# Peptides against a protein of PDB entry 6DSZ: the designs that were tried, part 356

Target 1, 361 residues: chain A of PDB entry 6DSZ
Amino acid sequence: NYVVTAQKPTAVNGCVTGHFTSAEDLNLLIAKNTRLEIYVVTAEGLRPVKEVGMYGKIAVMELFRPKGESKDLLFILTAKYNACILEYKQSGESIDIITRAHGNVQDRIGRPSETGIIGIIDPECRMIGLRLYDGLFKVIPLDRDNKELKAFNIRLEELHVIDVKFLYGCQAPTICFVYQDPQGRHVKTYEVSLREKEFNKGPWKQENVEAEASMVIAVPEPFGGAIIIGQESITYHNGDKYLAIAPPIIKQSTIVCHNRVDPNGSRYLLGDMEGRLFMLLLEKEEQMDGTVTLKDLRVELLGETSIAECLTYLDNGVVFVGSRLGDSQLVKLNVDSNEQGSYVVAMETFTNLGPIVDMCV

## One batch from the design tools (peptide; made by RFdiffusion4, then SolubleMPNN)

Design b2_p30_5_s4 (from b2_p30_5, 16 letters changed)
Fold by OpenDDE base, seed 1:
Structure b2_p30_5_s4 (fold): chain B 361 residues (1-361), chain A 30 residues (1-30)
Amino acid sequence: as target 1 above (361 residues)
Amino acid sequence: MLFKPINMEEYLKKLIEELKKKEEAEKKAK
């Protein structure tokens, strides 16, 4: 009887940082197919706390903190459309992951979107938004007492959504999305009415963005607005200000992931398909009235890592590079470059035993 | 591996400054 010890998945398909185990603990959560790994970030490194088997491949993993919660909750959506909200609870040495809410959000009718499952959470924790099917935006209201995740669909006129995020600092939950139509790619915003279960006109739109615009980053206050990342350009828009850059260095390889470094959204890590790690910088301009506006955008090459599926900034210049195709890494960002001009130093490498996907590029 | 405590704000400020210097040096070398 060969007990084929089922090899634990090693390919990373998602990662997030937050305060899941406690208000004080900094956690790294890693999704590896059906497995969730929870670590505490310590002065000595990553301390494993818990591993959780999920009933399906993790497609969405997001931390959020509703009003009145002392620590973050975890939203997970599987590829089979099982949604849950998880809470970490420790009682002495006993560690439990509690399901606060669950539900299946699959629709009987709908065309699964080509860009896959997108799950987003309103920064004010009013709702979860899901783009699962073309022409539909699914909303899960976030109510404290709901053990059952109830969802409803809003019809989306834009059938080909590329990426979508909730914006910060909006009175009503507001989405910003890149979509494609026969005329090209565009950015649009909608307010989401929970009461009327409909979209209202959002604060701004930008027609005819770059043809390969692929990612939306919602920027927190004081800047607000969104960053749109394409193949050749990076643009910022907040309704009042538009700024675009086209740094030649990003044309060499497609940016595929991003992560915010600081709470105010002045810096973002970007990873491309070649494993290059960039810093996107939002240069601040303080106005005489104390308002903060965007002065400029800059992109700087930090160095090279494994090809990131996901990035998450931890602390003290340490970044987790979650890789699906290669080895995941902990890397250190340094103030000074090495002899090769790199600001990145690999600290720890996690061997990926997954199938070598020969991407014939 | 040890995470050395650093002042994050100061660290990030210095990192940005060094990156700016690098860019300026690259522009002058062209």
Scores: peptide ipSAE 0.022, ipTM 0.599, DockQ to the pose 0.874; fails the geometry check
Fold by OpenDDE base, seed 3:
Structure b2_p30_5_s4 (fold): chain B 361 residues (1-361), chain A 30 residues (1-30)
Amino acid sequence: as target 1 above (361 residues)
Amino acid sequence: MLFKPINMEEYLKKLIEELKKKEEAEKKAK
């Protein structure tokens, strides 16, 4: 009897950090195909708390904190378009993951987007946005009393959306997205009207961005706006300020993931296809009126890691490098570089045994 | 303690200083 011990998935396809188990706990949540692993970040390392089996491959995993919640909730969307909002609840030694809301957000009509599923949450927790299909933007209103996730579609004129995020500091939920048309790649913003179920004109646009612009990073206040990551350039725009850099070091390999380090958006980790880890720095300029503006963008090579599918800064210079292609790592950022000029030291390595081929039986 | 605290402000200062040094070195090499 060969007990084929069903090898647990080890390839990481998503990771997030937040306060899911409690307001005080710092958690690392790791998506490994259909498995969600929940850790508490401690001084001694990662403490496993719970493993949750999902009813499908996790395609989107985002933490968010609605008004009045003491801790973060977890939004999950599966590759089969099953959406849920999860809450961690502990009662003594009993740990439960409660489904606060669920729904299937699949449409009968639509072309699945080639760039896959994108799920985003409004920073003010007014809605979830989903780019599932070309020419459609799905909205899930976030209402406290809704056990059933209801969604509606808004037609998006831009058929080829590359990436999309909700902006910070907007009166109405506002998306910023990179899209491609026959003229090239562009950045546009739309306000999302829940009432009218339509897009309104957003605060700004930027036509003719870099041809390989691939990622949007929404920047928190006080800066606001967005960072657009390309192959050769990094640009910032907030409607009033535009700044672009083209550091030669990023041209060598495509940046594929990012993570915000500081709550104020002053620093971001960037990972490329070669496993290089960068720090993107937003240099601030404080005006006499107390307004903070972006002075400059800087990129520093920190070192090398496993090829990141996802990055998340934990605390104390510790970064989780979630890898799909290689071993996931806990790495430490040091203040001083080593003899090779690297600021990165591997603390722990999590062996990736390869993709579990889901044998669809 | 695996996660030794890092002074992130100091870290940033050092990174900025190193960036400046690199930029100065690149300017001198040109």
Scores: peptide ipSAE 0.027, ipTM 0.568, DockQ to the pose 0.573; fails the geometry check
Fold by OpenDDE base, seed 5:
Structure b2_p30_5_s4 (fold): chain B 361 residues (1-361), chain A 30 residues (1-30)
Amino acid sequence: as target 1 above (361 residues)
Amino acid sequence: MLFKPINMEEYLKKLIEELKKKEEAEKKAK
């Protein structure tokens, strides 16, 4: 009886920061295949709190805080289309992860999208959106009383969606997405009607974006709008204002992940396929009427890390670099550069022993 | 302490200022 002690997965395929254990705790949640690790971020480092086994490979992991919740809830979607909403509950020393809602969101009909599973949450927590299949957008309405995740599909005319996000500051839930057609890549917005279960025309569109536009970042208020990241360019659009930059430094390697640093959306971390870490800066201009407008975009090279699958800013210039291909890291962003001109210092390294090849026998 | 209790906003502001200074210095050196 070879008890193959199943080596715990070490490759990181997702990470998120928020307040999951309490309103006051800062948490780092790490997805490692079927494993969810929950940490509290402390002055001394990462304190492990709980490990949770999931019923499948985690494909989507997002924290969200519905109105009237004191702490964040966790949405998880597995690669087998099992969806759940999880809540952390502590009773003395007893720690429980409660499933508030669950469901299977697999469709009998549909072509799985080549760009994989995309799961997004409306910033106002009105719905979850899922791009699972070409030509379909699945909506899960968020209702406090729903123990069962009810979902419906809306037909999406754009068959080849590259990335999609919900926008901030919209009266109705509004998605912004990059899609490809025979004419190139484009950005479009749709309002999602929960009542009518259909798309309405969104506030803006941008035709003929960069051919390799691959990521959408929803920008919170006061800026609003979205950032579109390509191979050669970074663009901002909010319906009224358009800005584009093409810093030569980003052409060297494809940006593959991003994370917002501050709540107001003035700064983002960007990671590329070479492990370069960038800061994207949104420079504000305050108008005489008190309105804040975007003045400029700037990209700065901070340094090098492991190749990030995901990035998560924690606090005090500390960033978790979740890596699938290499060792995950805690890194410190410094104000002053080192002798090599890097602003990044590795604080801790988490050895990646490689993907556990689940030999499906 | 791995994490210094620093005001994130102030820290990030300083970081941006230093990055700007570096950029200006690099532009002057070209």
Scores: peptide ipSAE 0.034, ipTM 0.607, DockQ to the pose 0.775; fails the geometry check
Fold by OpenDDE base, seed 2:
Structure b2_p30_5_s4 (fold): chain B 361 residues (1-361), chain A 30 residues (1-30)
Amino acid sequence: as target 1 above (361 residues)
Amino acid sequence: MLFKPINMEEYLKKLIEELKKKEEAEKKAK
């Protein structure tokens, strides 16, 4: 009986950073198809802690910290619509990944969205939102004692949602999304009522954004609002302030992923389809009343990496570049550019052996 | 692999300064 040791997947399809193993540990979590790899980030490098097999391909992986939790919990949704909330527990040398809650969120009726599964978590941990099917927004309320994840659908009038996020600093959970209709692409907001299981009018909208607007970034307080990334433009809107830039350098290749560097939302990493790494900078203006407003948006080319499927800032200018098509990397951001004008140095490269083709024999 | 600390505030400051210099250079070239 040749146990063909199935080659471990090496292609990365998701990564997140947070405090999963403890309140003090900084973790890197990597999704590789059906496998979750958990690392501790140390001064000496990445220390492997645990590898977990999941029931199906990981489609969504997000860390979140409910009120009263000392460390982050992990939300996972598979491509087969199995949802779970996981907790890390260590007792001496024994390491357990505990399922706090689970459920299947598949609907019997609905067209799966062509843009794939989107999963988002409210910054105040009131709910999880899922865009699985056209014209539906699924809500999973986050209650402390629920072992079984219950979900309900809210109808979206907007059938073609491109991207969606929860906004920060909202009294009620509020989504911001880019959608397409026959007139073009637009941005809209909705408040989500858990009690009434319906949408209410959100704080703002922006009609007729760039035709190729593809990503929404929710911006933390004090700025609030959202960044909309297109092919040619980057725009900011918070209901009161609108700002747009069109740096020529981003027109060369499509931005495909992003990650927030600073908790206050002053910097974001952007990765494009050519493996170029950018820094998006939010310049602050402090008002006399102590309010902070956005003065300007700036984009700087940092350098080149593997083509990122996902990006996550770790610490001390170290970034993990998760790649599906190429080798994943740990890269260092430098203060000064090299002779070629690059701020990026590769520290470690993780060989991608290609997709594990499940040969269905 | 050793993760060497960097001054991120200094890094951010330098990036902003370089962007400003590029913008000024572009304005002078026009």
Scores: peptide ipSAE 0.040, ipTM 0.591, DockQ to the pose 0.626; fails the geometry check

Design b2_p30_6_s1 (from b2_p30_6, 14 letters changed)
Fold by OpenDDE base, seed 5:
Structure b2_p30_6_s1 (fold): chain B 361 residues (1-361), chain A 30 residues (1-30)
Amino acid sequence: as target 1 above (361 residues)
Amino acid sequence: SRLKELEERRKELAEKTLEDYLQELLEASK
């Protein structure tokens, strides 16, 4: 009897920071294949709270806080299209993860998208959006006033969506996405009508973006809009303002992950395929009328880390580097560079023993 | 086929569970 002691997965395929255990606690949640690890971020480091087994490989993991909730809820979607909404509940020393909602969101008809599963949540928590299949956008309404809380599909005319996000500060839920057609890659926006269950024309579009535009970052207010990351360029667009930079340093390796540092969207971490860590900075200009506009974009090389699958800023210059290919790290960002010009110091390393190939028998 | 009916029922149940949860969230906020 070979008791294959199933080694716990160590490769990280997702991470998120928020307030899941309480309103006051800062949490780091780590997805390792079918396992969810929950930590509390403390001055002394990461304190483990709970580990949870999921019924499948985690494909999407997002925290969100509906109106009236004191803490964040967790949306998980698995690679087998099992969706759940989880709540952390503590009763004294007893810790329970409650499944508030669960379902399978698989469609009978559809081509699975080559860019994989995308799951996004409206910043105002009006809906969850899922790009599972080419030419379809699934909506899970979260709106309180909507009596018809049934998930539905909206047809996308754009068959090859690369990335999609919900924008901030929109009266109606609005998606921004990069798509490819025979003419190249483009950025488009749609408003999502819950009432009509259709797309309406969004506030802006940008045709013929960089050919390798791969990621959309929704920027919170006061800036609003989106950042589009390519191989050679980083662009900002909000309908009124367009800015593009092409720093030579980012051309050397593809940016593969990002995370917002500041709540106001002034800074973002970027990680590339070589393990280089960058800071993207949005410089503000305050107008005489009190409006804030984007003045400039800049990218600074911070240093090198493990190759990030995901990044999440915790607090006080501490960043978790979730790695699938290497060791995950807790790193400190310093104001001053070391002798090598690096602003990054490794605080802790988490050994990656490799992906447990779950032999799905 | 009986399998398709079971899948449809599971889908309906999953949709209801999500709807029920969302409804509870809505009611708790009132």
Scores: peptide ipSAE 0.018, ipTM 0.390, DockQ to the pose 0.009
Fold by OpenDDE base, seed 4:
Structure b2_p30_6_s1 (fold): chain B 361 residues (1-361), chain A 30 residues (1-30)
Amino acid sequence: as target 1 above (361 residues)
Amino acid sequence: SRLKELEERRKELAEKTLEDYLQELLEASK
């Protein structure tokens, strides 16, 4: 009797931090293929709370807090296009993960995008946006009373979207995306009309960005706008201000993930394909009217970690490095560098046993 | 609501702590 101990997946394909278990708790949620692991971040480390099996590989995992919710809800989209909104509910010792809403968002018509599934949530929680297929943007309105996730598609003229985010501080939900056409890569914005189910012209565009522009970071207020990460350059644009840097250090390896450190968007962690961890710094300039503008961008090498699939700043300089290719880590960011010039110290390592080949029986 | 105030205060505290950390990092890089 070979007890095939079904080894739990260890490769991390997503992580998110927020207040899922309660308004007070800081949580780390980790996606490992079909499994969701929920931790509470404590002064002593990560405390496991619950593991949840999903009916498919988790493709999108995002926390969001609709108006009137006391804690974050979790949006999950699987690779089979099953969407759900989950709520954590604790009643004494009983822990339940409740499905607040669900739906299948698969389209019968459309070419699955080569860059995979992109799922984004409007910062004001008005909608979820999904890039599942080339030339389509799916919108899921977020209504409190809707148990069923109703979605609609808006046609995108831009067929090759590389990355997309919702912008902050917009009266209407506004997406910013990098796309490729025969002339190169470009950045464009659209407003999303829920009422008319169409795109309106966004506040700005930037044609002919770096040829390898691959990521969009939406920047919160007060800065607003977006950061575009390329192979050689990092660009900020908010419609009024454009700023680009080309630090030689980022050219050595492709940046593949990012995470916002500060709620105000002053700092971002960047991870590259060599496991280098960077801090992107937005230097502020306060105007006489009390507005904050971007003065400059700076990139600092913090050190080396496992190759990050995802990064999540927790608290007190602790970062979770979710790795698909290597061991995931908890690392501490220090103010002072060590003798090697590294600001990163590994606190804990989580062994990655590799992808569980789903033996399709 | 008191909860919103607590959340805002936590956000403020977290932001302040992170700003303090940023300032320290910026000073260390100088």
Scores: peptide ipSAE 0.007, ipTM 0.254, DockQ to the pose 0.081; fails the geometry check
Fold by OpenDDE base, seed 1:
Structure b2_p30_6_s1 (fold): chain B 361 residues (1-361), chain A 30 residues (1-30)
Amino acid sequence: as target 1 above (361 residues)
Amino acid sequence: SRLKELEERRKELAEKTLEDYLQELLEASK
C-alpha cells in the first residue's frame, strides 16, 4: 500500500499583500491551487502562519478593508464559483479563519468567458464585481451584516470583456474595462447602480485602443483613471488626460502581470512571459492649483526572475514573484545594479514541483 | 479619529520612503 503522500501544490496562481492577520502585520497570501498559505513578512523573511484548504481551486483572491474594519478581509472565489469573505482571528495561540460570508455565484445559464474568471472589488468597498460569463456582470453588494453573499447580474452589452477594474475616486462604483468587438479593442467605463441594478454611462471611453490591449490597472488618486497595457503600448487615461508610450523593450515579450508599488499609484511592477521584471513609473506634474497630473510614463527594466503569474511588492524593495511555470521567488530590488546590469537579486527560491507544462514556445 | 491620522501618516511616510528608494533606482539606471 503505497500511501501516495498527496504532494502539496507548489505552483502559484495568485498572491496578495496586505494586513490580514492584524492591522500592524504585513502579510503575504499565496494561492496554490486549492491551498491558501498565509505568511507574515518579517525582517528575517516569510514566517508561515497558517495554511488553509479552500475545497476548490482559487480563482480570485483579493484583500479589502471595509469602513470600520481594523484589518483587511479576504475575498476568495473558487473555480466552482464558491465565494467567501474570510477574516483572520487570533485568540492567544489559537488561529481561526472565520467565514464572514459565503455563497455560490454560479449561474445556470451563461457562457463561461474565454478569458476566465475576473473578480474585482470597489476601492470604497461598496461591491464586488465578477465577470464570469459573457454579457453579464455580477455584483455582490458588500453589507456588514450579510452572512449570505447575494449577487445579481447586470447585462453587459460588450460580450467580450478582456479585463475590468473598479476605478478610484468615483462617487458611484465605476468599472473600466477593455473589450473587443468586430472593430477592435476599446476601453469603456460604466457606473454601477446598486439601487437600480443597472449600468449608467461612465465618465469616459476610448475607442480603438491597441489591438492587443490586455490589462487594466486602476490608478489611485491623485492621478485617478486607468492604465491600459498592450503588447506594444502602455496607455494612461483619466477622462481628461490621455498619454501613450510604446517602449520597444516591452514588445519583445507580453506583459502578463502587474502590481502597484506605491499607494498613490506612482509605480507599478510589470512581469512578462520571459520573466523580465519592469518598473512602470508615472511622472507627476503638480499644477498651480495643487492638482497632480500625469506628466509622462516611463518603463525601466529591473532584471529577470521566474516567469511571474503574479507579483506583489512587500516592503524594503522585496518582491514576491509567484510563478506557475517556474520556481517562485523572493527578490530584492537594489539601488545599484550588479555586474550584469540587473537590479534584481534572488533572496529565496521556492521549488515548483508542478507539472512542467511544455509550453512550446 | 486618531487611528485614521496615524494610518495616513504611516502611509505618507511609507510612500515617501518608497518614492525616494525607487527614484534612486532610476537614477542609478541612467
Scores: peptide ipSAE 0.028, ipTM 0.445, DockQ to the pose 0.086; fails the geometry check
Fold by OpenDDE base, seed 3:
Formats: structure tokens, sequence, C-alpha cells
Structure b2_p30_6_s1 (fold): chain B 361 residues (1-361), chain A 30 residues (1-30)
């Protein structure tokens, strides 16, 4: 009698920080295959609040706060294309995860993209965008009264999208994406018209970026624009300003994840395939008219962690390192380096027991 | 609303603390 102890999944495939349980609570949400774990971040560490089983592997997990909501809502998309918007509700000791909206966003026709599912939310909460299939961009309009998530497709001329984000500070919802064609990799923007269900020309484009450009980071105001992460370079563009750096330290290993530290987009954590943790810094220059412009970009090596699948800054220099290949960690960033020159100290380690083959017995 | 002001102030404080922290890290890395 092999008691197959149904071990819970331990490999992390997504993490996000926000105010999900209340307006005041800081939460860490962790996706482990079909399992969602909800924690409250406390001075003493992570307090578990709830675990939720999903009907499929979590592919997208994003917090967002529509106008008039007191706390964040959670968007989840599964690998089976089930979409939902979840709300946390507590009534005394009773904790409920309420489905505000749901829908299946699978298309009968389309080639699933090789780079997998991408889901993004407009910073002004006007829509959700989904790159599920080559040559299609799916839009889910966000309406407070909609219990059913309705979606429509817009045709993308660019068939090989590498990464996509919504930009900040745009009058209309605007996407920025890296794509590949026979001539190389490029960055382009499109405005999304909900009314006409089409793309309009975006504010800017950049042809012939680095051949291995793999990630787009949307930068909040006052900077605006986007950061493009490659193998050898980091590039900023906002339509008016272009700035690129090629720090030698990032050439050693591919950057695979990022997380914004500051609400104003002045700092980002970067993780590479060797478990190195970096800080990307945007130096500001204040103009005489009170406008803030980007002066420079800098990258600093903080230290080493487990190989991050996802990163999220919590508070007070604490970072959660979600790992798929290794143990997940809570790490502390220190102002002073240790004897080895590291600014990173492991606070807690969460053992990864490897891929649990869900033997549905 | 007072809540929004508190959130903005908390963000400003967090940003300042983080800016100070990063400045110190950058200075230590030199």
Amino acid sequence: as target 1 above (361 residues)
Amino acid sequence: SRLKELEERRKELAEKTLEDYLQELLEASK
C-alpha cells in the first residue's frame, strides 16, 4: 500500500503583492500550479490566510483596483483559458473568495503562442489584454456590472510577440510590445479602440532593438514609457527620450524576471538564470518647468538567491523570491554589504520538492 | 479622500525610504 501522500505543489510559477484581503493589509499571493496561496505580510513574516484550488494551472495572476473599489481584485487566467476576477470577503471568521466575474476565453481557431499565455491589465482598469494565439490580441473590457467576462479579438499583424504591456499615462489604452520578424526584434505601440475593436497607431516605435530583447516593463508617470530588457542591454523609450545601457554584468546570465519596487517606477528588481538579484535604477532629472525626465539608467548587483521564476518586493527591503527550479525564499535587502559583498540575506527558505506529478488517482 | 491622502503619503514615505536605501546601496557598490 504505497500511501502516495498527495504532496501539495511547492514549485512557484507566479507571485504578486498588493492589498487583496483589505485596503490596509499587505498581501503576498503565490501561484503553485493549480493552487493559490494567500498570505498577509507582517513584521513577524508571512501569515497564511487562505488557500484556493483553481480548475487548472494558473497562467496569469494580476492584482488590479478599478475605480471605486476599496481593495484590489484578482484576475486569474488558467492554462485551460478559464478567466475569473476574484474578490476577498471576510465576515467575522468566515473567509470567502467570491467570483465577481468569469468566462472562458479559448478560441476554436488559433495557434497557441510558443512563448505561452500573456495577460496584462490596463493601469486605468479599462481592459484586460491577452496574448493567447499568434496574430491575435484578445480584449476583455472591464465593466463593474459584468458578471460574465466577454472578450473580442483584434488582429495583430505581428505574429511573433515576445512580451507585451499596457503603458501608463495614455488617453487611450496603449500596448507596448516586443516582436520578432525576419529582420530582427522590434518594439511597437498600438492604441486599443474599444469602440471600433481595432488597433490605432501608437505614440512610438523602435525598430531593430537587441536581438534577444525579451521583456517589456511599463514605467509609471512621471517618466512614462517602457523599459526593454535584453541579454546585453537595457533600453528606455517614451517616445521623446531614448536611452540604452549595456552593463557587462548582465551579459553573464539572462534576466528572466522583474518587479517594480517604487510606485513611481524609479527602481526595479531583476532576476537572472543564475539566481543573481539586481536593482535597476532610473535616475531622475527635474526640469525648470517641474517635469521629470530620465537622466540615466543604472544596474547594481545586490547578491544571489534561488533562481527566480518571479520576484515581488514586499516592504522594508523584504523580497519574495518565487522559484520553480529551486527553493523559494524571503530575502532581506541590506544597506550594507556583507563580507562577500552581498546585500542579500536569506530570511526564510521554502523547500521545493520538485514537480509533483498530479497523479489524479 | 483622507484614505487616498494616507495611501499617497505612505507611498511617498515608502519611496523615500527606498530611494535612500538604494542610494546607500549604490554608494556601497562604488
Scores: peptide ipSAE 0.024, ipTM 0.440, DockQ to the pose 0.086; fails the geometry check

